# Ledger of designs, part 56: peptides against a protein of PDB entry 3J47

Target 1, 121 residues: chain A of PDB entry 3J47
Amino acid sequence: IRLTNQLKSLKGLQSKLKDVVEYLDKVINKELPINHTILGKLQDVFNLLPNLGTPDDDEIDVENHDRINISNNLQKALTVKTNDELMVIYISNLVRSIIAFDDLIENKIQNKKIQEQRVKD
Target 2, 26 residues: chain B of PDB entry 3J47
Amino acid sequence: NAQYHLLVKQGDGLLTKLQKYGAAVR

## One batch from the design tools (peptide; made by RFdiffusion4, then SolubleMPNN)

Design b2_p17_1_s2 (from b2_p17_1, 8 letters changed)
Fold by OpenDDE base, seed 3:
Structure b2_p17_1_s2 (fold): chain B 121 residues (1-121), chain C 26 residues (1-26), chain A 17 residues (1-17)
Amino acid sequence: as target 1 above (121 residues)
Amino acid sequence: as target 2 above (26 residues)
Amino acid sequence: SALEELKEIQLEILELN
């Protein structure tokens, strides 16, 4: 239950992120006008995200470069951590599937043995 | 990344063995 | 056995964590 809920939440987040990227691409390509309400919500999301390395183009100060590198390292570390967590989830599900198949196979072997014994009687 | 891909590849190998065993029992 | 392969996968997960 908890793992399924986490996976569902992550899928929901992934879908929303895809919609955001698609929207941003349409805005960049000037196919859609800038929707200020969507931009405001995006800004709120970016403000809640630990500064994910969008340098505002204007101040190339060496101190900002170190902060950007730290932010990119943090984003990379969070991405790696998320990937590791997803891997553990994937392998755990694979393992559960393997056990379920092994039990199914063993049950089928036992049922065949019972049928063969009934035909000999 | 490399260890991750190795683990996934090993898991896929085990799944393939299990599928062969399931097909042999059918 | 599938149970042994399962244990190997669990050990590999523990080594990666």
Scores: peptide ipSAE 0.376, ipTM 0.870, DockQ to the pose 0.071
Fold by OpenDDE base, seed 4:
Structure b2_p17_1_s2 (fold): chain B 121 residues (1-121), chain C 26 residues (1-26), chain A 17 residues (1-17)
Amino acid sequence: as target 1 above (121 residues)
Amino acid sequence: as target 2 above (26 residues)
Amino acid sequence: SALEELKEIQLEILELN
């Protein structure tokens, strides 16, 4: 039951990671805005990843140790991949924030120029 | 990875400057 | 000045692009 739940959670994580990558690609291509809900779900998955690797203390049969090590290595690899995806999302958010502020800055400069022209006038 | 971290650091620097500007214009 | 800080941010944005 627990291994099946871990596999199901891993498959769910893999599917979500795929969805996030697809979303990030659309964001990079300026096709979609950043979805904070997807980011939140990724963070939740990341926070749950350490818990996916904790076998309950019962029945550490030695044959499971290699499988546990493989699962832990896979979880670590998935964690690294998830971190990279989160970083890409973060950069994408930063870039959008910078663009929005640049537009705000330009609007303020234009408004100031208009005010200065009106005062001369 | 190093280029990505550099890009993140540059983005964080810009965000910080942008926040300072936003605070100065308020 | 706020205008100078704004110019610095614009320059940094241009450097990132």
Scores: peptide ipSAE 0.302, ipTM 0.845, DockQ to the pose 0.064; fails the geometry check
Fold by OpenDDE base, seed 1:
Structure b2_p17_1_s2 (fold): chain B 121 residues (1-121), chain C 26 residues (1-26), chain A 17 residues (1-17)
Amino acid sequence: as target 1 above (121 residues)
Amino acid sequence: as target 2 above (26 residues)
Amino acid sequence: SALEELKEIQLEILELN
């Protein structure tokens, strides 16, 4: 029971890690607006979450069943929380990139104004 | 889930506005 | 204007923070 739950946890984490890696690769390649790819992958993770909690073994005593269900629900909740935290980090990095781009555009406008003034003088 | 999707949608809106601004400054 | 669009982006960034 405990080992089987740990193995399921590890498989879920491994799948999530693969999704994150594929996301990062798509971000690096600049192929899609970053948010749509993240949203799609998050949806895929949430669609896989119901499958992480099915007990495949018919032989578990009723007293152990409640502990297994509680452990599986906690594991699902922790997986969701971890996904949310990763998304917050991602959005925060996106916002920082936007601010940096905004500053770059402002600097370009200022430099253009300075150059136009120098040509008039 | 709903709050997360709203946050992602707001981020997409901001990215779209940034792209429009970058095109206007070119 | 480009300056107005920039201000709108800054306001949206502030709303996201």
Scores: peptide ipSAE 0.317, ipTM 0.847, DockQ to the pose 0.072; fails the geometry check
Fold by OpenDDE base, seed 5:
Structure b2_p17_1_s2 (fold): chain B 121 residues (1-121), chain C 26 residues (1-26), chain A 17 residues (1-17)
Amino acid sequence: as target 1 above (121 residues)
Amino acid sequence: as target 2 above (26 residues)
Amino acid sequence: SALEELKEIQLEILELN
């Protein structure tokens, strides 16, 4: 039962990571805005992952320790990879916010110039 | 992890500044 | 000015990258 749940969770995580990568690619290509819902679901999955790696203390066969270390290393590697992906998403959002702000400033400058011209006429 | 959290915190600070400025421009 | 504040924000972002 536990192994099946871990495998199902891992498959779910893999699918979500694939969806996030696909979404990131669409964001980089300016095809879609950032979907905060995908990010939230990823965060929830990662917050649950440490709880999936708690070995029940019952059958520590030495072979399980190496598998647990491999699983922990994979989980750590996945966590690092996800942190990097989240960072890229975050930076992308910052860049978009800056661009939007630049456009707002330019619009304000143009509006000011139009008002100044109307006062001179 | 600590460096990542620091980076995120700094970026949140920047976003807050950007939001305040955008509100002042309106 | 608004433009100067924007430049400061851009510089802060570049420092974060």
Scores: peptide ipSAE 0.335, ipTM 0.860, DockQ to the pose 0.078; fails the geometry check

Design b2_p17_1_s3 (from b2_p17_1, 8 letters changed)
Fold by OpenDDE base, seed 3:
Structure b2_p17_1_s3 (fold): chain B 121 residues (1-121), chain C 26 residues (1-26), chain A 17 residues (1-17)
Amino acid sequence: as target 1 above (121 residues)
Amino acid sequence: as target 2 above (26 residues)
Amino acid sequence: SALKKLEEIKKELKELE
């Protein structure tokens, strides 16, 4: 249950992120006008995300290189954390599959023994 | 990263063996 | 034979954990 809920939440987040990227690409390509409501929601997401550097283009100060490096480090740390979570999910599913397979094999062996005994009687 | 990819590769190898075993036991 | 392959899979799983 908990793992399935985490996977569902992650899939939902991934879908939303994809929609955001697709929207941003269309805005960059001038295919769509900037929707202020979507932009406001994106700003809210960016305000909730600890400074994933949108460099506002206006302050090319040397301090921004360190902030960009910190942002890249945070993005890298979030990527590593996400990869670790996916790894744990993958291993957990692998273990469950093996246990289920073990039970299936045991059941088949038992059924075969029961059939062999019935043929001898 | 490299350890992660190695672990995933080993897990995929195990899954493949498990699938072959399942097909042989059927 | 089948049980032996299962034991090998369990061993590989324990090495992965």
Scores: peptide ipSAE 0.279, ipTM 0.856, DockQ to the pose 0.068
Fold by OpenDDE base, seed 5:
Structure b2_p17_1_s3 (fold): chain B 121 residues (1-121), chain C 26 residues (1-26), chain A 17 residues (1-17)
Amino acid sequence: as target 1 above (121 residues)
Amino acid sequence: as target 2 above (26 residues)
Amino acid sequence: SALKKLEEIKKELKELE
């Protein structure tokens, strides 16, 4: 049961990571807005990751402990890598929002200056 | 983890300032 | 005033990059 759940979770994570990469590429290319649903599902997967590491106490032979530690280290490394990717996405969105806001403010300032000039004439 | 949390907190702070500014310019 | 606040936001953004 545990090995099947780990394989299913790894396949799910791999599929989501692929979807996130494809989404990132589309966002970088300005083709699509950020899909918050993918981010939410990824967060849910990560919140479930600590539960995937709980050993059922009963039949852990010593050989499984090293493989579980390697799997947990790889999963932890993948989690860190995915957190870094999510961080880059978040920063990229923040930067885009700021640029769009800067342009809006500049447009408002210019419109106010034009209106003030028209009232003086 | 700590650096990530710090960066997210700084980004949220900036977003809040941006929102306040946008509301004041309206 | 609005321009000064915008410049502060731009500085904070550059510090995040």
Scores: peptide ipSAE 0.284, ipTM 0.851, DockQ to the pose 0.075
Fold by OpenDDE base, seed 2:
Structure b2_p17_1_s3 (fold): chain B 121 residues (1-121), chain C 26 residues (1-26), chain A 17 residues (1-17)
Amino acid sequence: as target 1 above (121 residues)
Amino acid sequence: as target 2 above (26 residues)
Amino acid sequence: SALKKLEEIKKELKELE
């Protein structure tokens, strides 16, 4: 039950992320007008992402094009890191579910042994 | 990546053993 | 037999933790 709910929540998050990417692609391609409310919420999500390390104030001379590429690379690295963390959490929950099932099987075996002993007495 | 795939494979192997055990105890 | 397989699974789980 808990694992199935987590998998359903993760699939829901993946679907929402895909919808956001499709929306952003349509806005970039000028197929849809920029919705300021959606852009504001996306900006809030990006601001809740750990601050893409403030470039130290001393490199004023890197052209605006390189800043966008560095930001995209750091966002990609953070996305990969977040995916790795979510995967570790998923495996940990899988292992816990396996341990709980193992304990259930052991309890069933013990109960069966107790019943067999009661039938022999 | 490689360590993660190894961990996933180990987890799948354990899950398969657990399923076989649960079927044998039924 | 079933208990031995269970103990083996518990050992493999402890090695993964």
Scores: peptide ipSAE 0.300, ipTM 0.850, DockQ to the pose 0.067
Fold by OpenDDE base, seed 4:
Structure b2_p17_1_s3 (fold): chain B 121 residues (1-121), chain C 26 residues (1-26), chain A 17 residues (1-17)
Amino acid sequence: as target 1 above (121 residues)
Amino acid sequence: as target 2 above (26 residues)
Amino acid sequence: SALKKLEEIKKELKELE
């Protein structure tokens, strides 16, 4: 039951991660704005990843050690992939914030120039 | 990882410059 | 001065894209 739940959660995470990657690609291509809800869900998934690897102590059958190592390696690989996706989202948000700020500053400078010109006339 | 950290660092640098610019325009 | 700094930021942003 527990392994099946972990596999199901991992499969769900993988599906969500794929959806996020597809969304990020669209964001990078400037096709869509960054969705904060997707980012929040991805962070939640990342925070749940350590919980996917917590074996409750009880039935460590020795034959599962290789499966546990494979699961931990897969979880680590997914954690790295998730971290990379989060960072891409972060950079995309940062770039958008910078562009918006640049436009705001440019507008402020233009308004100041217009006011200075009106005072000289 | 390294390219990604470089990109983050560049973005943070740009944000810092932008913040300084915004403060100078205020 | 402010315009020059803005142009520098825009240039750096363009290098990131």
Scores: peptide ipSAE 0.317, ipTM 0.857, DockQ to the pose 0.072; fails the geometry check

Design b2_p17_1_s4 (from b2_p17_1, 9 letters changed)
Fold by OpenDDE base, seed 5:
Structure b2_p17_1_s4 (fold): chain B 121 residues (1-121), chain C 26 residues (1-26), chain A 17 residues (1-17)
Amino acid sequence: as target 1 above (121 residues)
Amino acid sequence: as target 2 above (26 residues)
Amino acid sequence: SALQELKKIQEELKLLE
């Protein structure tokens, strides 16, 4: 049961990572806004990852424990990498929002200056 | 991690400056 | 300027990708 859940979680993580990469490429290319549903599902997967580690079944051989530890370390490494990628996306969107707001402020300042000149005039 | 936190702090500093400019233009 | 600092952050983000 545990190996099947780990394989299912790994396949799910791999599929989500592919979706995140594809989404990142679309965001980089300015084709689509952030899909909040993908981010929410990824956060749910990360919140479920700690629960996959509970060692209730006693009898499974030492060789499976090393493979499970390697798969958990790889999943942890992939999780960290995915978190880093999501953080980069978040900051990139924050920066884009800040640039758009800066341009809006500059446009408002210019419009006020033009109105003040017209009133003098 | 440390470089990432530094980048986040720089972004927050810029956001704060931008908010101050937005308030001054109103 | 705030815009120059934003451009620097964008360049740092591109380096992390």
Scores: peptide ipSAE 0.364, ipTM 0.867, DockQ to the pose 0.088
Fold by OpenDDE base, seed 1:
Structure b2_p17_1_s4 (fold): chain B 121 residues (1-121), chain C 26 residues (1-26), chain A 17 residues (1-17)
Amino acid sequence: as target 1 above (121 residues)
Amino acid sequence: as target 2 above (26 residues)
Amino acid sequence: SALQELKKIQEELKLLE
């Protein structure tokens, strides 16, 4: 059971990692409004989390159950925390890209104004 | 979770506005 | 104007930070 739970947690982490990679690929490919894909993948991660905590009905001594539950809850919490950190990094990069785009547009507006002044002179 | 979804919705709103602005400047 | 829309986006970005 401990080994099975560790393997299940590792598979869950691997699935989340795949989801993050697929998300990053969709962001790179500019296919969808970035936030909907992130939100969808985060929801998928949260929907997979309850499936990590169902103990299969095998007879295990009560004393080992508490340590296994604590380790599973900690792994779940660490997975959520890691996802939140990745999301913060992603949003920060998105905000930076928006600012850079705004600066580019402002520069384009200024260049147009300079050209209009040169045509009037 | 709710705060995270709110932050994500705000980011989507900004991205939509940026897209509209980029279309208006073209 | 495009400049007014840009200012609105900048204000919303400041609210997000």
Scores: peptide ipSAE 0.353, ipTM 0.856, DockQ to the pose 0.074; fails the geometry check
Fold by OpenDDE base, seed 2:
Structure b2_p17_1_s4 (fold): chain B 121 residues (1-121), chain C 26 residues (1-26), chain A 17 residues (1-17)
Amino acid sequence: as target 1 above (121 residues)
Amino acid sequence: as target 2 above (26 residues)
Amino acid sequence: SALQELKKIQEELKLLE
């Protein structure tokens, strides 16, 4: 139950993120006008992201393009890291579920043996 | 990546053994 | 045993965290 709910929630988040990307692509391609309300909500999400590497205050002269690229690379690295962590958690929960199932099977076998002994007595 | 895939394969092997055991207990 | 193999996987996962 818990694992299934977590997986469902993650899939839901993934779907929503995909919808956002598709929207942004349409805006970039000028297929849709810029919606200021959606843009404001996206800005709020970006502001909640951990500071995508404040360049050390000493290199003010990195071209805006390089800063954007570094920021994108860091965001990508954080996304990959988060994905890896979620996968580890998923596998850990799977293993726990398997152990619990093994214990349940063993308990069922023991109970069956006890019942068979009681019928022979 | 390779270590991750190896770990997943090991987990799948265990799941298969568990399924066989569950079928034998039924 | 399946349980021992599961414990090994759990230990490997804990090392990756």
Scores: peptide ipSAE 0.387, ipTM 0.874, DockQ to the pose 0.071
Fold by OpenDDE base, seed 4:
Structure b2_p17_1_s4 (fold): chain B 121 residues (1-121), chain C 26 residues (1-26), chain A 17 residues (1-17)
Amino acid sequence: as target 1 above (121 residues)
Amino acid sequence: as target 2 above (26 residues)
Amino acid sequence: SALQELKKIQEELKLLE
């Protein structure tokens, strides 16, 4: 049951990560805005990653040590991958904020030029 | 990793510029 | 002036694109 739940969670995470990457590619290509819901779901997945490697307190059979190491390595690899995806999302949001700010700057400059021209007339 | 760090560094540079602008406009 | 700082930032943004 626990392994099946971990595998299901991993598959769910993998699917979500794929969806996020696809979304990020669309964002990088300026096709879609950043979806905060996807970012929130990624953060939730990241926060759940430590829980995927927590052995419940029960029977640490010695044969589970290799499985625990594999699960910890997988969790670490997933954590790194999730961190990379979060960083790409962050950069994409940052770039959009910059573009929006640049547009705001340009609008302010134009408005100031119009006001200066009106004062000269 | 290096390309990603470069992209992050560029983004941070832009953010810093935006913050300076926001401070100058206030 | 605030306008000069704005222009400088716009130039820096244009250099980053």
Scores: peptide ipSAE 0.300, ipTM 0.850, DockQ to the pose 0.061; fails the geometry check

Design b2_p17_2_s1 (from b2_p17_2, 10 letters changed)
Fold by OpenDDE base, seed 2:
Structure b2_p17_2_s1 (fold): chain B 121 residues (1-121), chain C 26 residues (1-26), chain A 17 residues (1-17)
Amino acid sequence: as target 1 above (121 residues)
Amino acid sequence: as target 2 above (26 residues)
Amino acid sequence: SELEEIDKELELLDELK
């Protein structure tokens, strides 16, 4: 019973992680706008993940140390990977904003130049 | 973490400069 | 690959400065 519940929870987590990756890929590919609510929820999940790897200091039987280290390393690796994905999204948003503003400025300069030419003619 | 925060800070600095330039062109 | 794309975008941002 306990092992089956853990396996079900792990499969559910894996499915959610896959959905998140697919969402992030769509955001990177400009298929969807960035949803700040989803990003906030992801950040909350990752802020909670380090707390899942803190063994309560009390009953560390020495035999579980290797399994705990592997779990902590996996959590760290997942945290790093997600931090990198969030970084890519942030940079992509900055670049898009910069390009959009640059284009807006150039369009304004061109419109002003056209208006000045029309006043001289 | 530190490199990420530095990158974010640089990006925010660029965005601020671009906003100032956009406001000056208006 | 994603890190290389970030580095290229950073280079483009530096050219816009």
Scores: peptide ipSAE 0.324, ipTM 0.861, DockQ to the pose 0.053
Fold by OpenDDE base, seed 3:
Structure b2_p17_2_s1 (fold): chain B 121 residues (1-121), chain C 26 residues (1-26), chain A 17 residues (1-17)
Amino acid sequence: as target 1 above (121 residues)
Amino acid sequence: as target 2 above (26 residues)
Amino acid sequence: SELEEIDKELELLDELK
């Protein structure tokens, strides 16, 4: 029963992670706007992941050292992957902000030129 | 790690400049 | 070079204010 529930939870997590990656790819490709609520929930899931892999500190039997190392390596790999995904989102937001700023500059330059032409006429 | 922090720091600097400009346009 | 182009564009915006 416990192992079957853990496997089901892991499969559910894998499916959700796939959906997140697909969403992030669409956001990078500018196909979808960034949803801050989805990002916040994703961050919350990752902040809870360390707590899902820590067996209660009270049963440190020496035979679990290899299993703890494997769990820590998986957690580190997941943390790195998450940090990379968050970095891509951050860079994508910066690029969008820069493009929007460029458009504002160009609009202001055009408006100034139109005003200067009207003063010369 | 160090390259990531440098990239984030540069991006935050640009964002701050953009925010200052946006505030001065308003 | 891209950061330098952005800094130049920001400077042009400041001159337009």
Scores: peptide ipSAE 0.295, ipTM 0.851, DockQ to the pose 0.039; fails the geometry check
Fold by OpenDDE base, seed 5:
Structure b2_p17_2_s1 (fold): chain B 121 residues (1-121), chain C 26 residues (1-26), chain A 17 residues (1-17)
Amino acid sequence: as target 1 above (121 residues)
Amino acid sequence: as target 2 above (26 residues)
Amino acid sequence: SELEEIDKELELLDELK
């Protein structure tokens, strides 16, 4: 039962990670806006991931502890990688928002200058 | 974590500067 | 590399302000 749940969770995570990568590629290519709902669900999954590794069973032999440590290290490495990817997404969105705002400001300045010139004429 | 927070802080600083500029143009 | 590109883009945005 536990191994099946871990495998199911890992497959689910792998599928979700693939979806995130595909989404990121579409966002990089300006094909789609960032879906905040996907990001929020991903964050929720990551917040739950540390809890999925809690061995409730005291009796699991030393050999499983090394596999659990490797799995936890891989999961930690995957969590770090995903945090880095999320950070890149966040920064990219921030930069895009800044550029859009700068363009808006410039457009407003130009519109004001045009209005001031029309009042002087 | 610390690098992430630093980067977020830098982004927030940039956003704040941009907001101030937008307010000054109004 | 991607982080470096983002840092460069942020620097360019700071220069435009």
Scores: peptide ipSAE 0.351, ipTM 0.860, DockQ to the pose 0.051
Fold by OpenDDE base, seed 4:
Structure b2_p17_2_s1 (fold): chain B 121 residues (1-121), chain C 26 residues (1-26), chain A 17 residues (1-17)
Amino acid sequence: as target 1 above (121 residues)
Amino acid sequence: as target 2 above (26 residues)
Amino acid sequence: SELEEIDKELELLDELK
């Protein structure tokens, strides 16, 4: 039951990760805004990944040791992948914030120039 | 990791420049 | 693809410098 739940959770995580990547691609291509809900879900998944690697101390049959190692390796690989995705999201948000700030500054400069011109006239 | 850290560092650098510019425009 | 995305982001940051 627990291994099945872990496998199901892992498959769910993999699917969510794929969805996040697809979303990030759209965000990078300026097709969609960053969805904070997706980011939050990805963080939740990341925080749950360590918990996927804690088999309760129940019967470690030797045949399960290889499966546990494979599961741990997969969890590690997924953790790395998730971290990379979070990183890309973070950078994408940063860049968008920077662009928005730059536009705001430019608008303020233009507004000041217009105001200065009106005072001279 | 290294490329990502570089990208983050570049983003932080740009953010800092924008903050300075924003402060100068105020 | 993630590496390519990071490279694109670096390029964008360079354009903003």
Scores: peptide ipSAE 0.387, ipTM 0.867, DockQ to the pose 0.053; fails the geometry check

